# Peptides against a protein of PDB entry 3HTU, part 28

Target 1, 75 residues: chain A of PDB entry 3HTU
Amino acid sequence: RRPEEWGKLIYQWVSRSGQNNSVFTLYELTNGEDTEDEEFHGLDEATLLRALQALQQEHKAEIITVSDGRGVKFF

## One batch from the design tools (peptide; made by RFdiffusion4, then SolubleMPNN)

Design b2_p14_8_s3 (from b2_p14_8, 10 letters changed)
Fold by OpenDDE base, seed 5:
Structure b2_p14_8_s3 (fold): chain B 75 residues (1-75), chain A 14 residues (1-14)
Amino acid sequence: as target 1 above (75 residues)
Amino acid sequence: KLKELLEKAKKAAE
């Protein structure tokens, strides 16, 4: 899957599960309990980041980067 | 700091 395709799957989960406006660490998205049954669970962080960047371009997410890590807010 | 920031963001979003 391309990053954009992963982004689509991730956002579909966000929408279906009512996680809009929620904030996640990148780790939580791919390794957390809430996404254990999702296709993107276990996705490598590099690919995840590209997927989120695609969503960010669509104004569906905002990647949060601080000195000690990264997270994302979904809209 | 990320943890704190994200936790605050989560709380604010609720």
Scores: peptide ipSAE 0.132, ipTM 0.703, DockQ to the pose 0.285
Fold by OpenDDE base, seed 3:
Structure b2_p14_8_s3 (fold): chain B 75 residues (1-75), chain A 14 residues (1-14)
Amino acid sequence: as target 1 above (75 residues)
Amino acid sequence: KLKELLEKAKKAAE
């Protein structure tokens, strides 16, 4: 799958589960309990980041990068 | 620090 395709799957989950306007660490998205049944669970962080960057281009997400790690806010 | 910031953001989003 292309990063944009992963982004689509992730945002579909965000929308269907009512997680819009929610904040996640990157770890929570791929390793958390809330996404255990999703296709993107277990996705490597590098690919996840590219997927989120695609969503960011569409103004559907904002990646938060600080010295202690990374997170994302969905809109 | 990220954990703290994200937790605050999560609480505010509830």
Scores: peptide ipSAE 0.131, ipTM 0.702, DockQ to the pose 0.269
Fold by OpenDDE base, seed 2:
Order: sequence, then structure tokens, then C-alpha cells
Structure b2_p14_8_s3 (fold): chain B 75 residues (1-75), chain A 14 residues (1-14)
Amino acid sequence: as target 1 above (75 residues)
Amino acid sequence: KLKELLEKAKKAAE
């Protein structure tokens, strides 16, 4: 799958699940308990980042980068 | 620090 395709799957999960918490660390998104049954669980961080960047271009997510890590806010 | 920032962001998004 292309990064854009992964992004679509991730956002579909965010949207359909009606998550009360729209902010995640990158680790939580692919290794957390809430996504254990999703196709993108276990996705490598490099591919995940590219997927999120694709969503960011569509104004569906905002990547949060600080000196000690990264996270993402979904809209 | 990141965890703290993200937690604040979660609250603001509610």
C-alpha cells in the first residue's frame, strides 16, 4: 500500500470509531490497544509518518513534533 | 514532556 492508502485506512478508523481522544502518539496509533484489530497495527513508523503527512495535506490531521517525540491530532 | 503536551491537546479537542 502507498502512504496515501494507509492514511485513508487510518482516517477511516478515526472517523468511524468516533474516538473521544483525537490525539495520539505515533506509538499509540500503531502499537496501542485501541488499534490492535486494525490493518495498520504494527505499521512501521516511517510509513506511518508518510501516511499522516498525506492526511495533513488534506487538513485531516496535524502532526505534532517536539524535541522528545511526535504525535498526531485528527480532525 | 510530549505526553503532557498531547494530554493537553486531547483535553482541548474535547
Scores: peptide ipSAE 0.134, ipTM 0.708, DockQ to the pose 0.317
Fold by OpenDDE base, seed 4:
Parts: structure tokens; sequence; C-alpha cells
Structure b2_p14_8_s3 (fold): chain B 75 residues (1-75), chain A 14 residues (1-14)
């Protein structure tokens, strides 16, 4: 899958599960309990980041980057 | 710092 396709799957989960306006660390999104049954669970961080960047371009997410790591807020 | 920042962000999103 392309990053954009992963982004679509991720946002579909966000929308369907009512996680809009929620904040995640990147680790929580792909390794957390809430996404254990999702196809994107276990996705490598590099691909995840590109997927989220695609969503960010669509104003569906905002990547939060600080010196200690990264997170994401979904809209 | 990230953990703290994200926790605050999560609370704000609740």
Amino acid sequence: as target 1 above (75 residues)
Amino acid sequence: KLKELLEKAKKAAE
C-alpha cells in the first residue's frame, strides 16, 4: 500500500471509531490496544509518518513534532 | 516533554 492508502485506512478507523479530535503518539496508533484489530497495526513508523503527512495535507490530521518525539491529532 | 505535551493535548481534546 502507498502511504496515502494507509492514511485512508487510518482515517477511516478514526472516523468510524469516533476518535476525531483525539491525540495519539505514533506508537499508540500502530502499537496500542485500540488498534490491535486494524490492518495498520504494526505499521512501521516511517510509513506511518508518510501516511499521516498525506492526511495532514488534507487537513484531517496535524502531526505534533517536539524534540522528544512525535504525535498526531486527528480532526 | 512529548509525553507531557500529548497528555495535555489529550485532555484538551476530551
Scores: peptide ipSAE 0.132, ipTM 0.705, DockQ to the pose 0.294

Design b2_p14_8_s4 (from b2_p14_8, 7 letters changed)
Fold by OpenDDE base, seed 3:
Structure b2_p14_8_s4 (fold): chain B 75 residues (1-75), chain A 14 residues (1-14)
Amino acid sequence: as target 1 above (75 residues)
Amino acid sequence: KLEELKKKAEEAAA
C-alpha cells in the first residue's frame, strides 16, 4: 500500500470510531490496544509518518513533534 | 509523554 492509502485506512478508523479531535502518540496508533484489530496495527513508524503527512496535507491531521516524542492530532 | 503531547495540541488550537 502507498502512504496515502494507509492514511485513508487510518482516517476511516478515526472517523468511524469517533476519534476525531483526539491526540495519539505514533506508538499508540500502531501498537495500542484501541487499534489491535485494524490493518494498520503493527505498521512501521516510517510508513506511518508518511501516511500521516498525507493526511496533514488534506488538513485532516496535524503531526506534533516535541523533544520527548511525536504524536498526531486528528480533525 | 501523551499528556505532554495533548497539552501541546491544545495550546496550538488555542
Scores: peptide ipSAE 0.132, ipTM 0.719, DockQ to the pose 0.375
Fold by OpenDDE base, seed 5:
Structure b2_p14_8_s4 (fold): chain B 75 residues (1-75), chain A 14 residues (1-14)
Amino acid sequence: as target 1 above (75 residues)
Amino acid sequence: KLEELKKKAEEAAA
């Protein structure tokens, strides 16, 4: 899958599960309990970041970087 | 970590 394809799957989950406007650490998205049944669970962080960047380009997400790590807010 | 991210997200939205 291409990054944008992963982004589509991730955003579909966000929409279906009502996680719009929610904030996640990158780890939570791919390793958290809430996404255990999703295809993107276990996705490597590098690919995840590219997927989120694709979503960010579409104004569907905003990647957050702080001194303690990275996360994302979905819209 | 998550708390800091949430704070940052809220600040960005404001």
Scores: peptide ipSAE 0.133, ipTM 0.719, DockQ to the pose 0.398
Fold by OpenDDE base, seed 2:
Structure b2_p14_8_s4 (fold): chain B 75 residues (1-75), chain A 14 residues (1-14)
Amino acid sequence: as target 1 above (75 residues)
Amino acid sequence: KLEELKKKAEEAAA
């Protein structure tokens, strides 16, 4: 899958699952309990980042970069 | 860590 395709799958999960808090660390998104049944669970961080960047281009997500890590906010 | 990210997310939304 292309990063854009992964992004689509991720966003579909976000929108359908009705998350109360749409902010995740990158680790939580691919290694967390809430995504255990998703195809993108276990996705490598590099590919994940590219997927999220694609979503960011579409104004569906915002990548958050702080000194001690990275995360994402979904819209 | 997540708390820090949420904080920054809130700031970005403001």
Scores: peptide ipSAE 0.131, ipTM 0.720, DockQ to the pose 0.342
Fold by OpenDDE base, seed 1:
Structure b2_p14_8_s4 (fold): chain B 75 residues (1-75), chain A 14 residues (1-14)
Amino acid sequence: as target 1 above (75 residues)
Amino acid sequence: KLEELKKKAEEAAA
């Protein structure tokens, strides 16, 4: 899958599970309990980041970067 | 860590 395809899957999960306007760490998205049954569970962080960047271009997410880590806010 | 990110997100949305 291409990063943008992963992004689509991730955002579909966000939407159907009512997680819009929620904030996640990158780890939570791919390693958390809430996504254990999702195809993107276990996705490597590098690919995840590219997927989220694709969503960000579509104004569906905002990648949050702080000194101690990164996360994402979905819209 | 998550709390910090949430704070940052709130600031970005403000």
Scores: peptide ipSAE 0.129, ipTM 0.718, DockQ to the pose 0.398

## One batch from the design tools (peptide; made by RFdiffusion4, then SolubleMPNN)

Design b2_p15_1_s1 (from b2_p15_1, 8 letters changed)
Fold by OpenDDE base, seed 2:
Structure b2_p15_1_s1 (fold): chain B 75 residues (1-75), chain A 15 residues (1-15)
Amino acid sequence: as target 1 above (75 residues)
Amino acid sequence: SELLEKAKEKAKELE
């Protein structure tokens, strides 16, 4: 899958599960309990970041960078 | 986690 295709799957989960306006660490998205049954669970962080960047261009997400890691807010 | 708290605090500016 291309990054934008992963982004689509991730945002579909966000929308269907009612996680809009929620904040996640990148780790939580791919390794957390809430996404254990999703296709993107276990996705490598590099590909995840590119997927989220695609969503960010569509104003569906905002990547948050802090000194000790990264997160994302979905809209 | 500390990262999550920092991310949530930063996200408040986006609300």
Scores: peptide ipSAE 0.118, ipTM 0.687, DockQ to the pose 0.841
Fold by OpenDDE base, seed 4:
Structure b2_p15_1_s1 (fold): chain B 75 residues (1-75), chain A 15 residues (1-15)
Amino acid sequence: as target 1 above (75 residues)
Amino acid sequence: SELLEKAKEKAKELE
């Protein structure tokens, strides 16, 4: 899958799951309990980042960078 | 996690 395709899958999950908290660490998206049954669980961080960057271009997400890591806010 | 809390704080700044 292309990063954009992964992004689509991720955002579909976000939209369908109705999560009350729209902010995630990158680790939570691919290694967290909430995504254990999702196709993108276990996705490498590099590909994940590219997927999120694709979503960011579509104004569906914003990548958050802090001193000790990265997260993402979904819209 | 500390990162998540920082991310949430950062997210508020984006709003």
Scores: peptide ipSAE 0.129, ipTM 0.695, DockQ to the pose 0.863
Fold by OpenDDE base, seed 5:
Structure b2_p15_1_s1 (fold): chain B 75 residues (1-75), chain A 15 residues (1-15)
Amino acid sequence: as target 1 above (75 residues)
Amino acid sequence: SELLEKAKEKAKELE
């Protein structure tokens, strides 16, 4: 899958699970309990970041960078 | 986690 395709799957989960306007760490998205049954669980962080960047270009997410890591807010 | 809290605080600035 291309990063854009992963982004689509991730955002579909966000929408279906009612996580719009929620904030996640990147780790939580791919390693957390809430996404254990999703295809993108276990996705490497580099590919995840590219997927989220694609969503960000579409104004569906905002990547948050802090001193000790990264997160994402979905819209 | 502290990262999550910081991210949530950062997110408020983006609202």
Scores: peptide ipSAE 0.126, ipTM 0.695, DockQ to the pose 0.919
Fold by OpenDDE base, seed 3:
Structure b2_p15_1_s1 (fold): chain B 75 residues (1-75), chain A 15 residues (1-15)
Amino acid sequence: as target 1 above (75 residues)
Amino acid sequence: SELLEKAKEKAKELE
């Protein structure tokens, strides 16, 4: 799958599970309990980041960079 | 985690 396709799957989960306006660490998205049943669980972080960047271009997410890691807010 | 808390704080600026 292309990053954009992963982004679509991720945002579908966000919308269907009611996680809009929620904040996640990147680790939580692919390794957390809430996404265990999702296709993107276990996705490598590099591909995840590109997927989220695609969503960010669509104003569906905002990647948050802090000194000790990264997170994402979904809209 | 500390990362998540910092992310949440930063996210407040986007609301």
Scores: peptide ipSAE 0.125, ipTM 0.695, DockQ to the pose 0.881

Design b2_p15_1_s2 (from b2_p15_1, 9 letters changed)
Fold by OpenDDE base, seed 3:
Structure b2_p15_1_s2 (fold): chain B 75 residues (1-75), chain A 15 residues (1-15)
Amino acid sequence: as target 1 above (75 residues)
Amino acid sequence: SKLLEEAKKKAEELE
């Protein structure tokens, strides 16, 4: 799958799951309990980042970079 | 922005 295709799958999960808290660490998206049954669980972080960057271009996500980690906010 | 700062705080808290 292309990064854009992964981004679509991730955002579909975000939209359908009705998450009250839309902020995640990158680790939580691919290794967390909430996504264990999703196709993108276990996705390598490099591909994940490119997928999120594609969503960011569509204003569906904002990647958060801080000194001790990274996260993402979904819209 | 306020939203960005709050999101950063939440992201750091989760890690």
Scores: peptide ipSAE 0.069, ipTM 0.666, DockQ to the pose 0.164
Fold by OpenDDE base, seed 2:
Structure b2_p15_1_s2 (fold): chain B 75 residues (1-75), chain A 15 residues (1-15)
Amino acid sequence: as target 1 above (75 residues)
Amino acid sequence: SKLLEEAKKKAEELE
């Protein structure tokens, strides 16, 4: 899958599960309990970041960079 | 998580 395709799957989960306006660490998205049954669970962080960047271009997400890691807010 | 707390705080600023 291309990054934008992963982004689509991630955002579909966000929308269907009512997680809009929620904030996640990148780790929580791919390694957390809430996404254990999702196709993108276990996705490598590099590909995840590219997927989120694609969503960010569409104003569906905002990548948050802090001193000890990265997170994302979905809209 | 320190990261999550800081991310949420930063997200509040974006709202």
Scores: peptide ipSAE 0.096, ipTM 0.676, DockQ to the pose 0.910
Fold by OpenDDE base, seed 5:
Structure b2_p15_1_s2 (fold): chain B 75 residues (1-75), chain A 15 residues (1-15)
Amino acid sequence: as target 1 above (75 residues)
Amino acid sequence: SKLLEEAKKKAEELE
């Protein structure tokens, strides 16, 4: 899958699960309990970041950089 | 998670 395709799957989960406007760490998205049954669970962080960047270009997410890591807010 | 708290705080600032 291309990063854009992963982004689509991730955003579909966000929408279906009612997580719009929620904030996640990148770790939570791919390693958290809430996404254990999703295809993108276990996705490497590099690919995840590219997927989120694709969503960001579409104004569906914003990557948040903090001192000790990164997060993402979905819209 | 400290990271999560910081990210959420930053998200509020961007809102």
Scores: peptide ipSAE 0.105, ipTM 0.681, DockQ to the pose 0.948
Fold by OpenDDE base, seed 4:
Structure b2_p15_1_s2 (fold): chain B 75 residues (1-75), chain A 15 residues (1-15)
Amino acid sequence: as target 1 above (75 residues)
Amino acid sequence: SKLLEEAKKKAEELE
């Protein structure tokens, strides 16, 4: 899958899950309990980042970079 | 934005 395709899958999950908390660490998305049954679980961080960047270009997500890690907010 | 700052804070707390 291309990063954009992964992004689509991730965003579909976010949308369907309807979670009240839309902020995730990158680790939570691919290694968290909430995504254990998702195809993108276990996805390497590099590919994940590219996927999220694709979503960011579509204004569907915003990557959060802080001094001690990274996260993402979905819209 | 303020929203982003709040999100950043939460992200830092989770990591």
Scores: peptide ipSAE 0.069, ipTM 0.663, DockQ to the pose 0.165

Design b2_p15_1_s3 (from b2_p15_1, 9 letters changed)
Fold by OpenDDE base, seed 1:
Structure b2_p15_1_s3 (fold): chain B 75 residues (1-75), chain A 15 residues (1-15)
Amino acid sequence: as target 1 above (75 residues)
Amino acid sequence: SELLKKAKEKAEELE
């Protein structure tokens, strides 16, 4: 899958689960219990970041960088 | 986590 395709799957999960406007760490998205049944569970962080960047271009997500890591807010 | 806490704070600042 291309990063854009992963982004679509991730955003579909966010929307269908009613978690728009929620904030996640990148680790929570791919390693958390809430996404264990999703195709993107276990996705490498590099590919995840590219997927989120694609969503960010569509104004569907905002990548947050702090001193000790990164997170993302979905819209 | 501390990261999540900081990320949420940062998200609020971006609003």
Scores: peptide ipSAE 0.112, ipTM 0.686, DockQ to the pose 0.936
Fold by OpenDDE base, seed 3:
Structure b2_p15_1_s3 (fold): chain B 75 residues (1-75), chain A 15 residues (1-15)
Amino acid sequence: as target 1 above (75 residues)
Amino acid sequence: SELLKKAKEKAEELE
C-alpha cells in the first residue's frame, strides 16, 4: 500500500470509531490496544509518518513534534 | 495556536 492508502485506512478508523480523544502518540496508533484489530496495526513508523503527512495535507490531521516524542491530532 | 499547544501537552502526557 502507498502512504496515502494507509492514511485513508487510518482516517476511516478514526471516523468510524468515534474517539472522544483524537490525540495519539505515533506508537499508540500502530502498537496500542485500541487498534489491535486494524490493518495498520504494526505498521512501521516511517510509513505511518508518511501516511499522516498525507492526511495533514488534507487538513485531516496535525502531526505534533515535541522534544521527547511525536503525536498526531485528528480532525 | 492554542489548539496546537493543548495537543502537544496531551501528546507529551501520553508518552
Scores: peptide ipSAE 0.085, ipTM 0.674, DockQ to the pose 0.164
Fold by OpenDDE base, seed 5:
Structure b2_p15_1_s3 (fold): chain B 75 residues (1-75), chain A 15 residues (1-15)
Amino acid sequence: as target 1 above (75 residues)
Amino acid sequence: SELLKKAKEKAEELE
């Protein structure tokens, strides 16, 4: 799958599970309990970041970068 | 991350 395709799957989960406007760490998205049954669970962080960047270009997410970690807010 | 923690708290508050 391309990063854009992963982004689509991730955002579909966000929408279906009612997580719009929620904030996640990148770790929570791919390693957390809430996504254990999703295809993108276990996705490497580099590919995840590219997927989220694709969503960010579409104004569906905003990547939060701080000195000690990264996260994402979905819209 | 403290900032991520605060961001999550704020998002949860809005929901």
Scores: peptide ipSAE 0.107, ipTM 0.691, DockQ to the pose 0.265
Fold by OpenDDE base, seed 2:
Structure b2_p15_1_s3 (fold): chain B 75 residues (1-75), chain A 15 residues (1-15)
Amino acid sequence: as target 1 above (75 residues)
Amino acid sequence: SELLKKAKEKAEELE
């Protein structure tokens, strides 16, 4: 899958599960309990970041960078 | 986690 295709799957989960306006660490998205049944669970962080960047271009997400790591807010 | 806390605080600023 291309990054934008992963982004689509991630955002579909966000929308269907009612997680819009929620904030996640990148780790929580791919390693957390809430996404254990999703196709993108276990996705490598590099590909995840590219997927989220694609969503960010569509104004569906905002990547948050702090000293301790990275997170994302979905809209 | 501290990261999540900081991320949520930053997200509140973005709202």
Scores: peptide ipSAE 0.111, ipTM 0.685, DockQ to the pose 0.867

Design b2_p15_1_s4 (from b2_p15_1, 9 letters changed)
Fold by OpenDDE base, seed 5:
Structure b2_p15_1_s4 (fold): chain B 75 residues (1-75), chain A 15 residues (1-15)
Amino acid sequence: as target 1 above (75 residues)
Amino acid sequence: SKLLEEAKKKAKELE
């Protein structure tokens, strides 16, 4: 899958999962309990980042950089 | 998670 295709799958999950808060660490998306049954669980962080960057270009997400890591906000 | 809390704080700040 291309990063854009991964982004689509991730965003579909976000849209359907009924999350009360739309902010995640990158680690939570691919290693967290909430995504254990998703195809993108276990996805390497480099590919994940490219997927999220594709979503960011579409204004569907914003990558948040903090001093000790990164997160993402979905729209 | 400290990172998550910081990310959430920044996200709120960006709104």
Scores: peptide ipSAE 0.104, ipTM 0.675, DockQ to the pose 0.880
Fold by OpenDDE base, seed 2:
Structure b2_p15_1_s4 (fold): chain B 75 residues (1-75), chain A 15 residues (1-15)
Amino acid sequence: as target 1 above (75 residues)
Amino acid sequence: SKLLEEAKKKAKELE
């Protein structure tokens, strides 16, 4: 899958599960309990970041960079 | 976690 395709799957989960306006660490998205049954669970962080960047271009997400890691807010 | 708390804090400005 291309990054934008992963982004689509991730955002579909966000929308269907009612996680809009929620904040996640990148780790939580791919390794957390809430996404254990999702296709993107276990996705490598590099590909995840590119997927989120695609969503960010569509104003569906905002990547948050802090000193000890990265997170994302979905809209 | 520290990261999540900082991310949530930073996200306040986006709301």
Scores: peptide ipSAE 0.125, ipTM 0.695, DockQ to the pose 0.840
Fold by OpenDDE base, seed 1:
Structure b2_p15_1_s4 (fold): chain B 75 residues (1-75), chain A 15 residues (1-15)
Amino acid sequence: as target 1 above (75 residues)
Amino acid sequence: SKLLEEAKKKAKELE
């Protein structure tokens, strides 16, 4: 899958689970218990970041960089 | 986690 395709799957999960406007760490998205049944669970962080960047271009997500890591807010 | 709390704080600042 291309990063854009991963982004679509991730955003579909966010929307269907009613978690728009929620904030996640990148680790939570791919390693958390809430996404264990999702295709993107276990996705490498580099590919995840590219997927989120694609969503950010569509104003569906905002990548947040803090002193000790990165997170993302979905809209 | 600290990262999540900081991310949430920063996200709120972006609103």
Scores: peptide ipSAE 0.127, ipTM 0.695, DockQ to the pose 0.932
Fold by OpenDDE base, seed 3:
Structure b2_p15_1_s4 (fold): chain B 75 residues (1-75), chain A 15 residues (1-15)
Amino acid sequence: as target 1 above (75 residues)
Amino acid sequence: SKLLEEAKKKAKELE
């Protein structure tokens, strides 16, 4: 799958799951309990980042980059 | 981390 396709799957999960907490670390998205049953669980972080960057271009996500970690806010 | 958690909290507050 292309990064954009992964982004679509991730955002579909965000939309359908009705998450009250829409802020995640990158690790939580691919290794967390909330996404264990999703196709993108276990996705490598490099591909995940590109997927999220695609969503960010569509204003569906905002990547949070700090000195000691990264996260993402979904809209 | 502390800084990341603070950023997450701030982002949540902006929702």
Scores: peptide ipSAE 0.109, ipTM 0.669, DockQ to the pose 0.447; fails the geometry check

Design b2_p15_2_s1 (from b2_p15_2, 9 letters changed)
Fold by OpenDDE base, seed 1:
Structure b2_p15_2_s1 (fold): chain B 75 residues (1-75), chain A 15 residues (1-15)
Amino acid sequence: as target 1 above (75 residues)
Amino acid sequence: SLEELLEKIKKKAAE
């Protein structure tokens, strides 16, 4: 899959899951228990970043970087 | 911890 395709799958999950909070760490998205049944579970961080960057271009996500790590806010 | 990192990220996201 292309990064854009991964981004689509991730965003579909976020939209359909009805999450109370749309902010995640990158690790939580691909390694957390909530996504164990998703196709993108276990996705490498490099590919994940490219996927999220594609969503960011569409204003569907914002990648957040802090001194201790990275996360993402979905819209 | 993961929770601590989330708190930092969410704080920044709220700015």
Scores: peptide ipSAE 0.221, ipTM 0.776, DockQ to the pose 0.808
Fold by OpenDDE base, seed 2:
Structure b2_p15_2_s1 (fold): chain B 75 residues (1-75), chain A 15 residues (1-15)
Amino acid sequence: as target 1 above (75 residues)
Amino acid sequence: SLEELLEKIKKKAAE
């Protein structure tokens, strides 16, 4: 899959799952319990980042970088 | 920790 295709799958999960919290670390998005049954579980961080960057261009996500890690806010 | 990182990210996201 292309990064934008992964982004589509991720955003579909966010929008359909009824998550009460739209902020995630990159790690919990692909390694957390909440996404264990999703196709993107286990996705490498480099590909994940590119997928989220594609969503960011569409104003569907914002990548948040802090000194000791990265996360994402979905809109 | 992961929890501490989440707190930092959520704090920044709220700004």
Scores: peptide ipSAE 0.229, ipTM 0.779, DockQ to the pose 0.824
Fold by OpenDDE base, seed 3:
Structure b2_p15_2_s1 (fold): chain B 75 residues (1-75), chain A 15 residues (1-15)
Amino acid sequence: as target 1 above (75 residues)
Amino acid sequence: SLEELLEKIKKKAAE
């Protein structure tokens, strides 16, 4: 799958899951309990980042960077 | 830790 295709799958999960909290660390998005049953679980961080960057271009996500790591806010 | 990072991310997201 291409990064933008992964992005689509991720955003579909976000939309369907009805999560009250739409902010994630990159780690919990692909390694957390909430996504264990999703196809993108276990996705490598490099591909994940490119997927999220594609969503960011569509204004569907915002990648957040802090000194200790990175996360994402979904819209 | 993951929890510590999560707190920082969510705090920044709220700004």
Scores: peptide ipSAE 0.233, ipTM 0.779, DockQ to the pose 0.862
Fold by OpenDDE base, seed 5:
Structure b2_p15_2_s1 (fold): chain B 75 residues (1-75), chain A 15 residues (1-15)
Amino acid sequence: as target 1 above (75 residues)
Amino acid sequence: SLEELLEKIKKKAAE
């Protein structure tokens, strides 16, 4: 799958999951309990980042960087 | 920890 395709799958999950918070760390997106049943669970962070960057270009997400980690806010 | 990271991310997201 291309990063853009992963991005679509991730965004579809976010939209359907009914999460109260739309902010995630990159780690919990691919390693967290809430995504264990998703195809993108276990996805390497490099590919994940590219997927999220594709969504960011579409204004569907914003990657957040702090001193010791990264996260994403979905819109 | 993951919890600490989450707090930092969410704090920044709220800005």
Scores: peptide ipSAE 0.228, ipTM 0.779, DockQ to the pose 0.864

